# Peptides against a protein of PDB entry 1Y74: the designs that were tried, part 3

Target 1, 57 residues: chain A of PDB entry 1Y74
Amino acid sequence: LGLERDVSRAVELLERLQRSGELPPQKLQALQRVLQSRFCSAIREVYEQLYDTLDIT

## One batch from the design tools (peptide; aimed at target 1 F39 C40)

Design b2_p19_4_s1 (made by RFdiffusion4, then SolubleMPNN; its pose is not in this set)
Fold by OpenDDE base, seed 2:
Structure b2_p19_4_s1 (fold): chain B 57 residues (1-57), chain A 19 residues (1-19)
Amino acid sequence: as target 1 above (57 residues)
Amino acid sequence: DLIEELLKQAEELLEEYLK
């Protein structure tokens, strides 16, 4: 499980998209803010703990 | 190009976390 890594990669890609100017930056920036929010971080941690407990591997 | 990379990353994430 690499959810933290995958979220970090998604944020990196969103930052690159914003700098490219190919798309309106507002929605990309909003999504980036959500992914970096304290709320999403807390939910991610709970998800990872549940995943480890349930051993869905 | 960047959109294609983002979509590819999203697909890879979905393959890992979804059944």
Scores: peptide ipSAE 0.025, ipTM 0.509, DockQ to the pose 0.039
OpenDDE base, seeds 1, 3, 4, 5: peptide ipSAE 0.023, 0.024, 0.024, 0.024; ipTM 0.498, 0.504, 0.505, 0.502

Design b2_p19_4_s2 (made by RFdiffusion4, then SolubleMPNN; its pose is not in this set)
Fold by OpenDDE base, seed 5:
Structure b2_p19_4_s2 (fold): chain B 57 residues (1-57), chain A 19 residues (1-19)
Amino acid sequence: as target 1 above (57 residues)
Amino acid sequence: DEVERLLEEAREQLERFLA
């Protein structure tokens, strides 16, 4: 489980979508902000700690 | 087509986070 990598890749893809101009950018920008927020980081950390403890890949 | 492809890939990454 690589939540940090998954979130980072998702943000990168959203940036590409924004630059294309084919979609309204506001919702994509808001989503990027949420994914990079302290809240999401805290949730990710909890998930990663649990998986590390349970030794689940 | 590229937009749809990128959205699908982003969705897959987010699903891993939400799982």
Scores: peptide ipSAE 0.067, ipTM 0.611, DockQ to the pose 0.041
OpenDDE base, seeds 1, 2, 3, 4: peptide ipSAE 0.063, 0.065, 0.064, 0.064; ipTM 0.606, 0.606, 0.607, 0.604

Design b2_p19_5 (made by RFdiffusion4)
Pose (drawn by RFdiffusion4):
Structure b2_p19_5 (pose): chain A 57 residues (1-57), chain P 19 residues (1-19)
Amino acid sequence: as target 1 above (57 residues)
Amino acid sequence: EEELEELEEELEELQEELE
């Protein structure tokens, strides 16, 4: 689906901006936690696992 | 900030639906 690429991109993209420290890192750190969080991981696995399910069903 | 809170709530709701 691209979620792993888009989310992992966003994670590093948030960290990349964190490294620079130019814009409010608070909200960006929040996103990192949201996408890195184990929770979003199970949800992410769903989107991937779901696409496979379509190929099965 | 409100958009982030809404996203967090949506993710919590999705998690609860998945459980």

Design b2_p19_5_s2 (made by RFdiffusion4, then SolubleMPNN; from b2_p19_5, 10 letters changed)
Fold by OpenDDE base, seed 4:
Structure b2_p19_5_s2 (fold): chain B 57 residues (1-57), chain A 19 residues (1-19)
Amino acid sequence: as target 1 above (57 residues)
Amino acid sequence: DAELQRLLEELRRLMEQLT
């Protein structure tokens, strides 16, 4: 799904920036946790259920 | 940094999808 892919891509970019040391690691980790939060996962779950129900790719 | 700019653009797209 587009949203799942885009979240995963954003998390990957955050991990790369954290490893480079260019930005404060704790702030990047906090943002990473927000993107992996219950809220974001719940929204993805709604989309996944809709796609499964409607058989949309 | 181009990688930071890419992250900011991805975050913008995510915000548009979530709202």
Scores: peptide ipSAE 0.092, ipTM 0.650, DockQ to the pose 0.109
OpenDDE base, seeds 1, 2, 3, 5: peptide ipSAE 0.058, 0.071, 0.082, 0.064; ipTM 0.583, 0.609, 0.638, 0.600; seed 3 fails the geometry check

Design b2_p19_6 (made by RFdiffusion4)
Pose (drawn by RFdiffusion4):
Structure b2_p19_6 (pose): chain A 57 residues (1-57), chain P 19 residues (1-19)
Amino acid sequence: as target 1 above (57 residues)
Amino acid sequence: SELLEEAEELLAAFLEAEL
């Protein structure tokens, strides 16, 4: 689906901006936690697992 | 579709809680 790429790109993109430190890192750190959090991982596995399920069903 | 809608609602609620 691209979520892994988009999410993992967002994570590093958030860290990248964090490395520069130019804009409010607080909200950006929050997103990183939202996408890296184990919770969004199970949800993310769902989107990938779901696409496979379509191929099965 | 229902599962995706629920997943989006859960993500939105989780994001709001983190903000």

Design b2_p19_6_s1 (made by RFdiffusion4, then SolubleMPNN; from b2_p19_6, 10 letters changed)
Fold by OpenDDE base, seed 2:
Structure b2_p19_6_s1 (fold): chain B 57 residues (1-57), chain A 19 residues (1-19)
Amino acid sequence: as target 1 above (57 residues)
Amino acid sequence: DELLKELEEKLRKLLQEVL
């Protein structure tokens, strides 16, 4: 799904930005933790189930 | 700067898909 792809890409970008040192790492790391959290995963799962049930492409 | 811009765009899209 677009959501899964966008989460995965956002995490990758956060990791790159943390390695660059151009930005304060703490807020970037906090955002990464949110995106990789069980909460975010649960939301994604609900949406995936809805898309499967409704046959939305 | 380019990576940050792409991140912001991805976060925006993500929120638009959920809301």
Scores: peptide ipSAE 0.327, ipTM 0.816, DockQ to the pose 0.051
OpenDDE base, seeds 1, 3, 4, 5: peptide ipSAE 0.314, 0.315, 0.312, 0.314; ipTM 0.812, 0.813, 0.811, 0.812

Design b2_p19_7 (made by RFdiffusion4)
Pose (drawn by RFdiffusion4):
Structure b2_p19_7 (pose): chain A 57 residues (1-57), chain P 19 residues (1-19)
Amino acid sequence: as target 1 above (57 residues)
Amino acid sequence: ELEELEEELAEFAEEELEE
């Protein structure tokens, strides 16, 4: 689906901006936790697992 | 089920932003 690329890209992107420290890192750190959080991992596995399920069903 | 998961994710993201 691209979520792993887009999420992993967003995570590093958020870190990337964090490394520069130019804009409010607080909200960016929040996103990183949201996408890196184990919770979004299970949800992410769903979107991937779901696409496979479509190929099965 | 997907809609429920999307709502839960939105609520979780809002909580993290409020913190």

Design b2_p19_8 (made by RFdiffusion4)
Pose (drawn by RFdiffusion4):
Structure b2_p19_8 (pose): chain A 57 residues (1-57), chain P 19 residues (1-19)
Amino acid sequence: as target 1 above (57 residues)
Amino acid sequence: EELEEFLEELEELLEELEE
């Protein structure tokens, strides 16, 4: 689906901006936790597992 | 419910960043 690429890209993109430290890192750190959090991991596994399910069903 | 709250928090953060 691209979620792994887009999430993982967002995560590193958020860390990238964090490395620069130009804009409010607070909200960016929040996103990193939202996408890296184990919770979003299970949800993300759903989107991938769901696509496979479509190929099965 | 947890997912809805999570998505609302994400949407709020994105709206704040757009401001």

Design b2_p19_8_s3 (made by RFdiffusion4, then SolubleMPNN; from b2_p19_8, 6 letters changed)
Fold by OpenDDE base, seed 2:
Structure b2_p19_8_s3 (fold): chain B 57 residues (1-57), chain A 19 residues (1-19)
Amino acid sequence: as target 1 above (57 residues)
Amino acid sequence: SELERLLEELRRLLEELRE
């Protein structure tokens, strides 16, 4: 499973975009906070449970 | 821009899921 790594990479990319000033910083910060929230941790757990249950390869 | 639009839509969708 690479969801945790993918989320971390997404946050890192958003931080770089924010520092570049090319995009509205407030909108990027809002998205960053969502991705770093307990909500995303919870959906990661659900994803892992579904992955184990379905035994997808 | 296109990227700004996509990020805004992603933010909106994630907020709707969280609420």
Scores: peptide ipSAE 0.039, ipTM 0.491, DockQ to the pose 0.128
OpenDDE base, seeds 1, 3, 4, 5: peptide ipSAE 0.037, 0.029, 0.036, 0.028; ipTM 0.507, 0.499, 0.508, 0.497; seed 4 fails the geometry check

## One batch from the design tools (peptide; aimed at target 1 V7 V34)

Design b2_p20_3 (made by RFdiffusion4)
Pose (drawn by RFdiffusion4):
Structure b2_p20_3 (pose): chain A 57 residues (1-57), chain P 20 residues (1-20)
Amino acid sequence: as target 1 above (57 residues)
Amino acid sequence: ELEEELEEAEEELEELLEEA
């Protein structure tokens, strides 16, 4: 689906901006936690697992 | 059923992003 590329890219993109420290890192750190959080991991696995399910069903 | 599950998962993700 691209979620792993887009989320992992957003995570590193948030860290990237964090490395520069130019804009409010607070909200950016929140997103990193949102996408890196184990919770969004299970939801993400769903999107991937769901696409496979379509190929099965 | 799969479409409903997908919409629910998208809504949960949008809520989490709005909260962040």

Design b2_p20_3_s1 (made by RFdiffusion4, then SolubleMPNN; from b2_p20_3, 8 letters changed)
Fold by OpenDDE base, seed 5:
Structure b2_p20_3_s1 (fold): chain B 57 residues (1-57), chain A 20 residues (1-20)
Amino acid sequence: as target 1 above (57 residues)
Amino acid sequence: DLEELLRRLEEVLQELLEQA
């Protein structure tokens, strides 16, 4: 399904961000594009919940 | 931290993939 492909791509991008410890603009832009898919609301809700509960400073 | 946030986000995305 198209949703499954979007999820797989989002996971791949997150894995790449985690492994490098670097947040280059190109990777952030790619992640932003995935978050703008039909998948956006569910991912946004998860991100916002985790952001509110975890200290990322 | 940001790394932990991204790890947790990845875990949830994997769960969504398994349900899709």
Scores: peptide ipSAE 0.030, ipTM 0.459, DockQ to the pose 0.060
OpenDDE base, seeds 1, 2, 3, 4: peptide ipSAE 0.024, 0.023, 0.024, 0.024; ipTM 0.467, 0.419, 0.469, 0.468

Design b2_p20_3_s2 (made by RFdiffusion4, then SolubleMPNN; from b2_p20_3, 9 letters changed; failed a check: too like the target's own chain)
Amino acid sequence: DLEELLRRLQAVLEELLAEA

Design b2_p20_3_s4 (made by RFdiffusion4, then SolubleMPNN; from b2_p20_3, 7 letters changed)
Fold by OpenDDE base, seed 5:
Structure b2_p20_3_s4 (fold): chain B 57 residues (1-57), chain A 20 residues (1-20)
Amino acid sequence: as target 1 above (57 residues)
Amino acid sequence: ELEELLRRLEEVLQQLLEEA
């Protein structure tokens, strides 16, 4: 599943947006912290296992 | 299989709630 890559890409995009200064950096940083949290990683792992189990084609 | 995944999810959620 590309979910890990997509989350990593989302984090990278948030870092770029923070550096541009066009958006409130605090909100972008908060979202980045959520995406990098142990909670988000744990939910991703369970989702990936569930996806494999349910054979969601 | 699904029941075991739900059990693992519950265990992870419990650990995260204890760390907070």
Scores: peptide ipSAE 0.030, ipTM 0.485, DockQ to the pose 0.097
OpenDDE base, seeds 1, 2, 3, 4: peptide ipSAE 0.027, 0.025, 0.025, 0.029; ipTM 0.480, 0.415, 0.479, 0.484

Design b2_p20_4_s1 (made by RFdiffusion4, then SolubleMPNN; its pose is not in this set)
Fold by OpenDDE base, seed 4:
Structure b2_p20_4_s1 (fold): chain B 57 residues (1-57), chain A 20 residues (1-20)
Amino acid sequence: as target 1 above (57 residues)
Amino acid sequence: AVREVEEALEEVRRLEEEAA
């Protein structure tokens, strides 16, 4: 399970999109902040632990 | 695994309370 890496990649892509100016930056920045929040990290941790327990395919 | 889930859920609850 590489969810942390995938989230990090998503943040990187959001930063690139913000710099390109092709999309309104406010929503992209808001999403980036959510993905980088401690709350999101805690939810990810819950998911990862449940994944290990329940063998989600 | 179950304990780790419980601890993570407690952290989520704490963060929710702090944000409220």
Scores: peptide ipSAE 0.052, ipTM 0.560, DockQ to the pose 0.034
OpenDDE base, seeds 1, 2, 3, 5: peptide ipSAE 0.048, 0.051, 0.049, 0.046; ipTM 0.557, 0.559, 0.559, 0.552

Design b2_p20_4_s2 (made by RFdiffusion4, then SolubleMPNN; its pose is not in this set)
Fold by OpenDDE base, seed 3:
Structure b2_p20_4_s2 (fold): chain B 57 residues (1-57), chain A 20 residues (1-20)
Amino acid sequence: as target 1 above (57 residues)
Amino acid sequence: AVEELERALEEVRRLEEEAR
């Protein structure tokens, strides 16, 4: 499972989209802040540990 | 793995308490 890498890649893409100005930057920034939040990181870690331990599909 | 899960669950609980 590579959720940490996928979330990091999603944040990078959101930063590129914000710089292009093609989309509402405030909404993109809000989503980026959510993905980088300590809460989101903790939930990701729980999910990764459960997936690895219980093989949750 | 189990100890890491327990630590992550404790962190989630702390963040839920701080958000109240």
Scores: peptide ipSAE 0.069, ipTM 0.604, DockQ to the pose 0.032
OpenDDE base, seeds 1, 2, 4, 5: peptide ipSAE 0.060, 0.065, 0.065, 0.059; ipTM 0.603, 0.607, 0.606, 0.605

Design b2_p20_6_s1 (made by RFdiffusion4, then SolubleMPNN; failed a check: too like the target's own chain; its pose is not in this set)
Amino acid sequence: ELERELQRVFELAERLLELA

Design b2_p20_6_s3 (made by RFdiffusion4, then SolubleMPNN; failed a check: too like the target's own chain; its pose is not in this set)
Amino acid sequence: SLERELQRVEELVEELLKLA

Design b2_p20_6_s4 (made by RFdiffusion4, then SolubleMPNN; its pose is not in this set)
Fold by OpenDDE base, seed 1:
Structure b2_p20_6_s4 (fold): chain B 57 residues (1-57), chain A 20 residues (1-20)
Amino acid sequence: as target 1 above (57 residues)
Amino acid sequence: ELERELAEVERLAEELLELA
């Protein structure tokens, strides 16, 4: 699913944005932590399971 | 560069919201 790829890409971009120093890093780091959390990964897994079961596409 | 990276983050966020 595109979800895992999109989350990984979002994390990569957030890390780059933090390193650039052009933005206050605190909120970016908080968002990165959310995306990398066990909670987020668990929700992603549930979504993927449901997607496979329902055959949405 | 910053604007392009922000635009890509916004796009990805929108895609994530559409999937959820």
Scores: peptide ipSAE 0.051, ipTM 0.572, DockQ to the pose 0.313
OpenDDE base, seeds 2, 3, 4, 5: peptide ipSAE 0.050, 0.050, 0.048, 0.049; ipTM 0.568, 0.574, 0.569, 0.569

## One batch from the design tools (peptide; aimed at target 1 V7 L13 L23 L35)

Design b2_p21_1 (made by RFdiffusion4)
Pose (drawn by RFdiffusion4):
Structure b2_p21_1 (pose): chain A 57 residues (1-57), chain P 21 residues (1-21)
Amino acid sequence: as target 1 above (57 residues)
Amino acid sequence: ALEEELEEAEELLEEAEEELE
């Protein structure tokens, strides 16, 4: 689906901006935790696993 | 909900890139 690429891109992208430290890193750090969080991991696995399910069903 | 959060995150990043430019 691209979520692993988009989310992992967003994570690094948030860190990338964190490295620069130009804009409010607080909200950016929040996103990083949201996408890196184990919780979004299980949900992400769902989107991937769901696409496979479509191929099965 | 994850899709919406990603869309919001992408919009914030695009705005951030514009502000940096």

Design b2_p21_1_s1 (made by RFdiffusion4, then SolubleMPNN; from b2_p21_1, 9 letters changed)
Fold by OpenDDE base, seed 2:
Structure b2_p21_1_s1 (fold): chain B 57 residues (1-57), chain A 21 residues (1-21)
Amino acid sequence: as target 1 above (57 residues)
Amino acid sequence: DLLKVLEEARRLLEEARRQLE
């Protein structure tokens, strides 16, 4: 699935955007915090487990 | 532990919402 890698890449891009100043850094930082939360990690883990178990194509 | 995760989620979503308003 590679969701962990995709989330990590998204966080990296958000950090770059924060440094560029092109967008309000507070909004990007808030999104980064959500993506790095235990909640999102738990959701990702459940999704990956269900995907592997159910073999949804 | 689920309640703690949900509390964290609620807090973060509320903060994100306020930043987007």
Scores: peptide ipSAE 0.066, ipTM 0.589, DockQ to the pose 0.061
OpenDDE base, seeds 1, 3, 4, 5: peptide ipSAE 0.027, 0.028, 0.065, 0.052; ipTM 0.526, 0.530, 0.585, 0.540

Design b2_p21_1_s3 (made by RFdiffusion4, then SolubleMPNN; from b2_p21_1, 9 letters changed)
Fold by OpenDDE base, seed 5:
Structure b2_p21_1_s3 (fold): chain B 57 residues (1-57), chain A 21 residues (1-21)
Amino acid sequence: as target 1 above (57 residues)
Amino acid sequence: KLLEILEEARRLLEEALRRLR
């Protein structure tokens, strides 16, 4: 699914933003931690399994 | 560069959140 790739790309972009120093890193780091959390991963896995069976658009 | 990165990150996060609802 595009979701795993899109989340991984969002994390990569957040890491680039943190390295630029143009923004306070704390909120970007917090968002990155949420996207990389076990909770977010578990919800994504359930969604991906349901998508394959239900053809969710 | 910064604005383009922010816009791409925003678009991807909004799309991921729409799919999870």
Scores: peptide ipSAE 0.048, ipTM 0.532, DockQ to the pose 0.059
OpenDDE base, seeds 1, 2, 3, 4: peptide ipSAE 0.027, 0.047, 0.047, 0.035; ipTM 0.497, 0.529, 0.530, 0.507

Design b2_p21_1_s4 (made by RFdiffusion4, then SolubleMPNN; from b2_p21_1, 9 letters changed)
Fold by OpenDDE base, seed 2:
Structure b2_p21_1_s4 (fold): chain B 57 residues (1-57), chain A 21 residues (1-21)
Amino acid sequence: as target 1 above (57 residues)
Amino acid sequence: RLLEILREAQELLRRAEEKLA
């Protein structure tokens, strides 16, 4: 499980999309803010640790 | 085993709450 890496990659892609102008930048930026929020980080951390504890294969 | 998982989950949630404060 590599959610931190995947979230970081998602943010990079969102930044590229914002610079390209192909999509409304405000909505992309809002999604980026959500992914980088303390809330999202806290949920990710809980999920990753629970995943390891439950040994879900 | 289930009770151990629940205790660990509870501790993780507490730490998450501290990060949100």
Scores: peptide ipSAE 0.051, ipTM 0.594, DockQ to the pose 0.024
OpenDDE base, seeds 1, 3, 4, 5: peptide ipSAE 0.049, 0.048, 0.049, 0.049; ipTM 0.582, 0.583, 0.582, 0.587

Design b2_p21_4_s1 (made by RFdiffusion4, then SolubleMPNN; its pose is not in this set)
Fold by OpenDDE base, seed 1:
Structure b2_p21_4_s1 (fold): chain B 57 residues (1-57), chain A 21 residues (1-21)
Amino acid sequence: as target 1 above (57 residues)
Amino acid sequence: SLEEEVEELQRLLERLRKLLS
């Protein structure tokens, strides 16, 4: 689903931005942790189930 | 570029924000 793809891409970008060293890493790391948190995982699961149930493409 | 990646990230986060609202 779009949510999963967007989260995955966001995490990828955050990792790249952190590795570049051109930006303060702390807030980027914090955001990455949020996106990889159990909260976001739960939200992704809910949306996945909703899309499956409603057959939304 | 770094700027382009930041901009893409911002667009992604905005989409995510809208999904949560």
Scores: peptide ipSAE 0.432, ipTM 0.861, DockQ to the pose 0.847
OpenDDE base, seeds 2, 3, 4, 5: peptide ipSAE 0.430, 0.429, 0.431, 0.432; ipTM 0.861, 0.861, 0.861, 0.862

Design b2_p21_4_s3 (made by RFdiffusion4, then SolubleMPNN; its pose is not in this set)
Fold by OpenDDE base, seed 4:
Parts: C-alpha cells; sequence; structure tokens
Structure b2_p21_4_s3 (fold): chain B 57 residues (1-57), chain A 21 residues (1-21)
C-alpha cells in the first residue's frame, strides 16, 4: 500500500542522504528512527488493515 | 542529485503527514 511504499522510500532516501555526507546526519537519523519506530510500524499496520478492509490499494 | 533526493523526501513526508492529519 501507499503508506508502506512511501515510508520505505523515505527511509531509503534518508540512508542515501546520510551516506552522502553533504548534510548533518543527526536530524536525518532522528527522522529515520521515527519512521522505523514501533509507533510508525503500528500506524502502518492499522492503515494496512483499513486498506485491506476497504479494498484500497 | 542531492537536491532531487531532498525534494522527493519532502514530498513523501508531506504525503505521510496528510495521512496522519
Amino acid sequence: as target 1 above (57 residues)
Amino acid sequence: SLEELVAELEELLRRLAELLA
């Protein structure tokens, strides 16, 4: 689903940005941790279930 | 480019924020 794809892509981009070294990594790391947190995972699960129930892609 | 990656990231975060709003 869109949320899962967007989160995954966002994390990928954050990792690239951190590896580039062109930006201070701390805030990028913090954002990545939020996106990979239990909270975000729980939200993804809820949305996934809702999308499954409503048959939304 | 870096600028393009940042722009894409910002768009993704915007979409995510809208879902949570």
Scores: peptide ipSAE 0.407, ipTM 0.848, DockQ to the pose 0.844
OpenDDE base, seeds 1, 2, 3, 5: peptide ipSAE 0.404, 0.404, 0.404, 0.405; ipTM 0.847, 0.848, 0.848, 0.848

Design b2_p21_5_s3 (made by RFdiffusion4, then SolubleMPNN; its pose is not in this set)
Fold by OpenDDE base, seed 2:
Structure b2_p21_5_s3 (fold): chain B 57 residues (1-57), chain A 21 residues (1-21)
Amino acid sequence: as target 1 above (57 residues)
Amino acid sequence: ELRELYEEVLELYRKFQELLS
């Protein structure tokens, strides 16, 4: 699994990119909001529960 | 940094697509 870790890492990278000024910050910030949303958290939870229960891995 | 972010986002996308499929 590790989806939670992946999301956290993605958020960290987005914050770095925003501070660097390398890219327009507006879209980066929007993506960060999506990744930190309750919706994304709920999807992550369902994903992890399904793989734990069904042992798809 | 951009490449690293891109790869992480793609991985998340893949996992979500797998869930929805």
Scores: peptide ipSAE 0.058, ipTM 0.578, DockQ to the pose 0.395
OpenDDE base, seeds 1, 3, 4, 5: peptide ipSAE 0.058, 0.055, 0.056, 0.057; ipTM 0.576, 0.574, 0.575, 0.575

Design b2_p21_6_s1 (made by RFdiffusion4, then SolubleMPNN; its pose is not in this set)
Fold by OpenDDE base, seed 2:
Structure b2_p21_6_s1 (fold): chain B 57 residues (1-57), chain A 21 residues (1-21)
Amino acid sequence: as target 1 above (57 residues)
Amino acid sequence: MEELRREFEEAQEIVRKLLEL
């Protein structure tokens, strides 16, 4: 589903941005931790289930 | 510089979409 791919892409971009050293790494790391959290995964699963149930093509 | 800005803008837009859901 598109959301899992978009979260994985956001994490990859945040890891590249942290390695560049051009931005304060602490805020990028905090955001990466939120996106990789069990909370974010649980929200994603609820949305995927809602889209599957509502047949919103 | 321009590539890093683009990667940051892309990451911010993904996060914005996730928070609007």
Scores: peptide ipSAE 0.089, ipTM 0.643, DockQ to the pose 0.677
OpenDDE base, seeds 1, 3, 4, 5: peptide ipSAE 0.040, 0.043, 0.040, 0.041; ipTM 0.566, 0.576, 0.564, 0.571

Design b2_p21_7 (made by RFdiffusion4)
Pose (drawn by RFdiffusion4):
Structure b2_p21_7 (pose): chain A 57 residues (1-57), chain P 21 residues (1-21)
Amino acid sequence: as target 1 above (57 residues)
Amino acid sequence: EAEEEAEEAEELAEELEELLE
């Protein structure tokens, strides 16, 4: 689906901006936690697992 | 450049939130 690429890209993109420290790192750190959080991981596995399910069903 | 990257990050975050909804 691209979620892994887009999310993992957003994560590193948020860290990238964090490394620069130019814009409010607070909200950016929040996103990183949201996408890196184990919770979004199970949800993410769903989107991937769901696409496979389509190929099965 | 940093602002553009931030806007792209926000757009991605909004799209992801929409997908989660």

Design b2_p21_8_s2 (made by RFdiffusion4, then SolubleMPNN; its pose is not in this set)
Fold by OpenDDE base, seed 5:
Structure b2_p21_8_s2 (fold): chain B 57 residues (1-57), chain A 21 residues (1-21)
Amino acid sequence: as target 1 above (57 residues)
Amino acid sequence: RLEELRREFEEAEEVVRRLLE
């Protein structure tokens, strides 16, 4: 669903920002770790299940 | 599994808090 793609895009952008060195990489890496965590994956799965069951727009 | 998930949540919360500081 759209959320998985948006999270993947956010991670991609964070990786690019880390490589550019324009911003302090530590906070960006921490945010990336959160977005790739099992917690965020579990929340995404719950969201996707609810979205399929409930017409959540 | 739930204890690990709780720990990951607490760690994520702390990271988000520090990002907003």
Scores: peptide ipSAE 0.101, ipTM 0.649, DockQ to the pose 0.039
OpenDDE base, seeds 1, 2, 3, 4: peptide ipSAE 0.099, 0.099, 0.097, 0.099; ipTM 0.652, 0.649, 0.647, 0.652

## One batch from the design tools (peptide; aimed at target 1 V7 S20 L23 L28)

Design b2_p22_1 (made by RFdiffusion4)
Pose (drawn by RFdiffusion4):
Structure b2_p22_1 (pose): chain A 57 residues (1-57), chain P 22 residues (1-22)
Amino acid sequence: as target 1 above (57 residues)
Amino acid sequence: EEEEEELEEALELAEELEERLE
């Protein structure tokens, strides 16, 4: 689906901006936690697992 | 300017992800 690429990209993109420290890192750190959080991991596994399910069903 | 564009892109991605989660 691209979620792993888009999320993992967003994560590193948020860290990348964090490295520079130019814009409010607070909201960016929040996103990192949201996408890196184990919770969004299970949800993300769903999107991937769901696409496979379509190929099965 | 480049980092602001990257931020805008990151925010758009975050919004799209939120929409997909909804």

Design b2_p22_3 (made by RFdiffusion4; failed a check: too like the target's own chain)
Pose (drawn by RFdiffusion4):
Structure b2_p22_3 (pose): chain A 57 residues (1-57), chain P 22 residues (1-22)
Amino acid sequence: as target 1 above (57 residues)
Amino acid sequence: AALEEEAARALELAERLEELAE
């Protein structure tokens, strides 16, 4: 689906901006936690696993 | 400016991801 590329890209993108430290890192750190959080991992696995399910069903 | 553009794009993506998660 691209979620792993987009989320993982967003994670590193948020860290990338964090490395520069130009804009409010607070909200960006929040996103990183949201996408990196184990919770969004299970939900992410669903989107991937769901696409496979479509190929099965 | 380039970092602001990247940040704007990152926020748009984050909003889209939140919408997908909903």

Design b2_p22_3_s2 (made by RFdiffusion4, then SolubleMPNN; from b2_p22_3, 13 letters changed)
Fold by OpenDDE base, seed 4:
Structure b2_p22_3_s2 (fold): chain B 57 residues (1-57), chain A 22 residues (1-22)
Amino acid sequence: as target 1 above (57 residues)
Amino acid sequence: SELRRLYEEVLALAERLLELFS
């Protein structure tokens, strides 16, 4: 789904931003941790269920 | 330019994610 793809892409980009060294990594790491958390996974599951049921875009 | 590009993409993705909660 689009959300799962977007989350994966966001994580990839955050990792690249962290490796660049141009920005303080702490906030980027925190955001990455949230996106990879069980909480975010649960949200994605809910989104997937809603998407399947309501065909939302 | 690459840094800005990556930042803008992350921001756009974050905005789309936040739409789920608004």
Scores: peptide ipSAE 0.089, ipTM 0.628, DockQ to the pose 0.533
OpenDDE base, seeds 1, 2, 3, 5: peptide ipSAE 0.085, 0.088, 0.084, 0.088; ipTM 0.625, 0.624, 0.624, 0.628

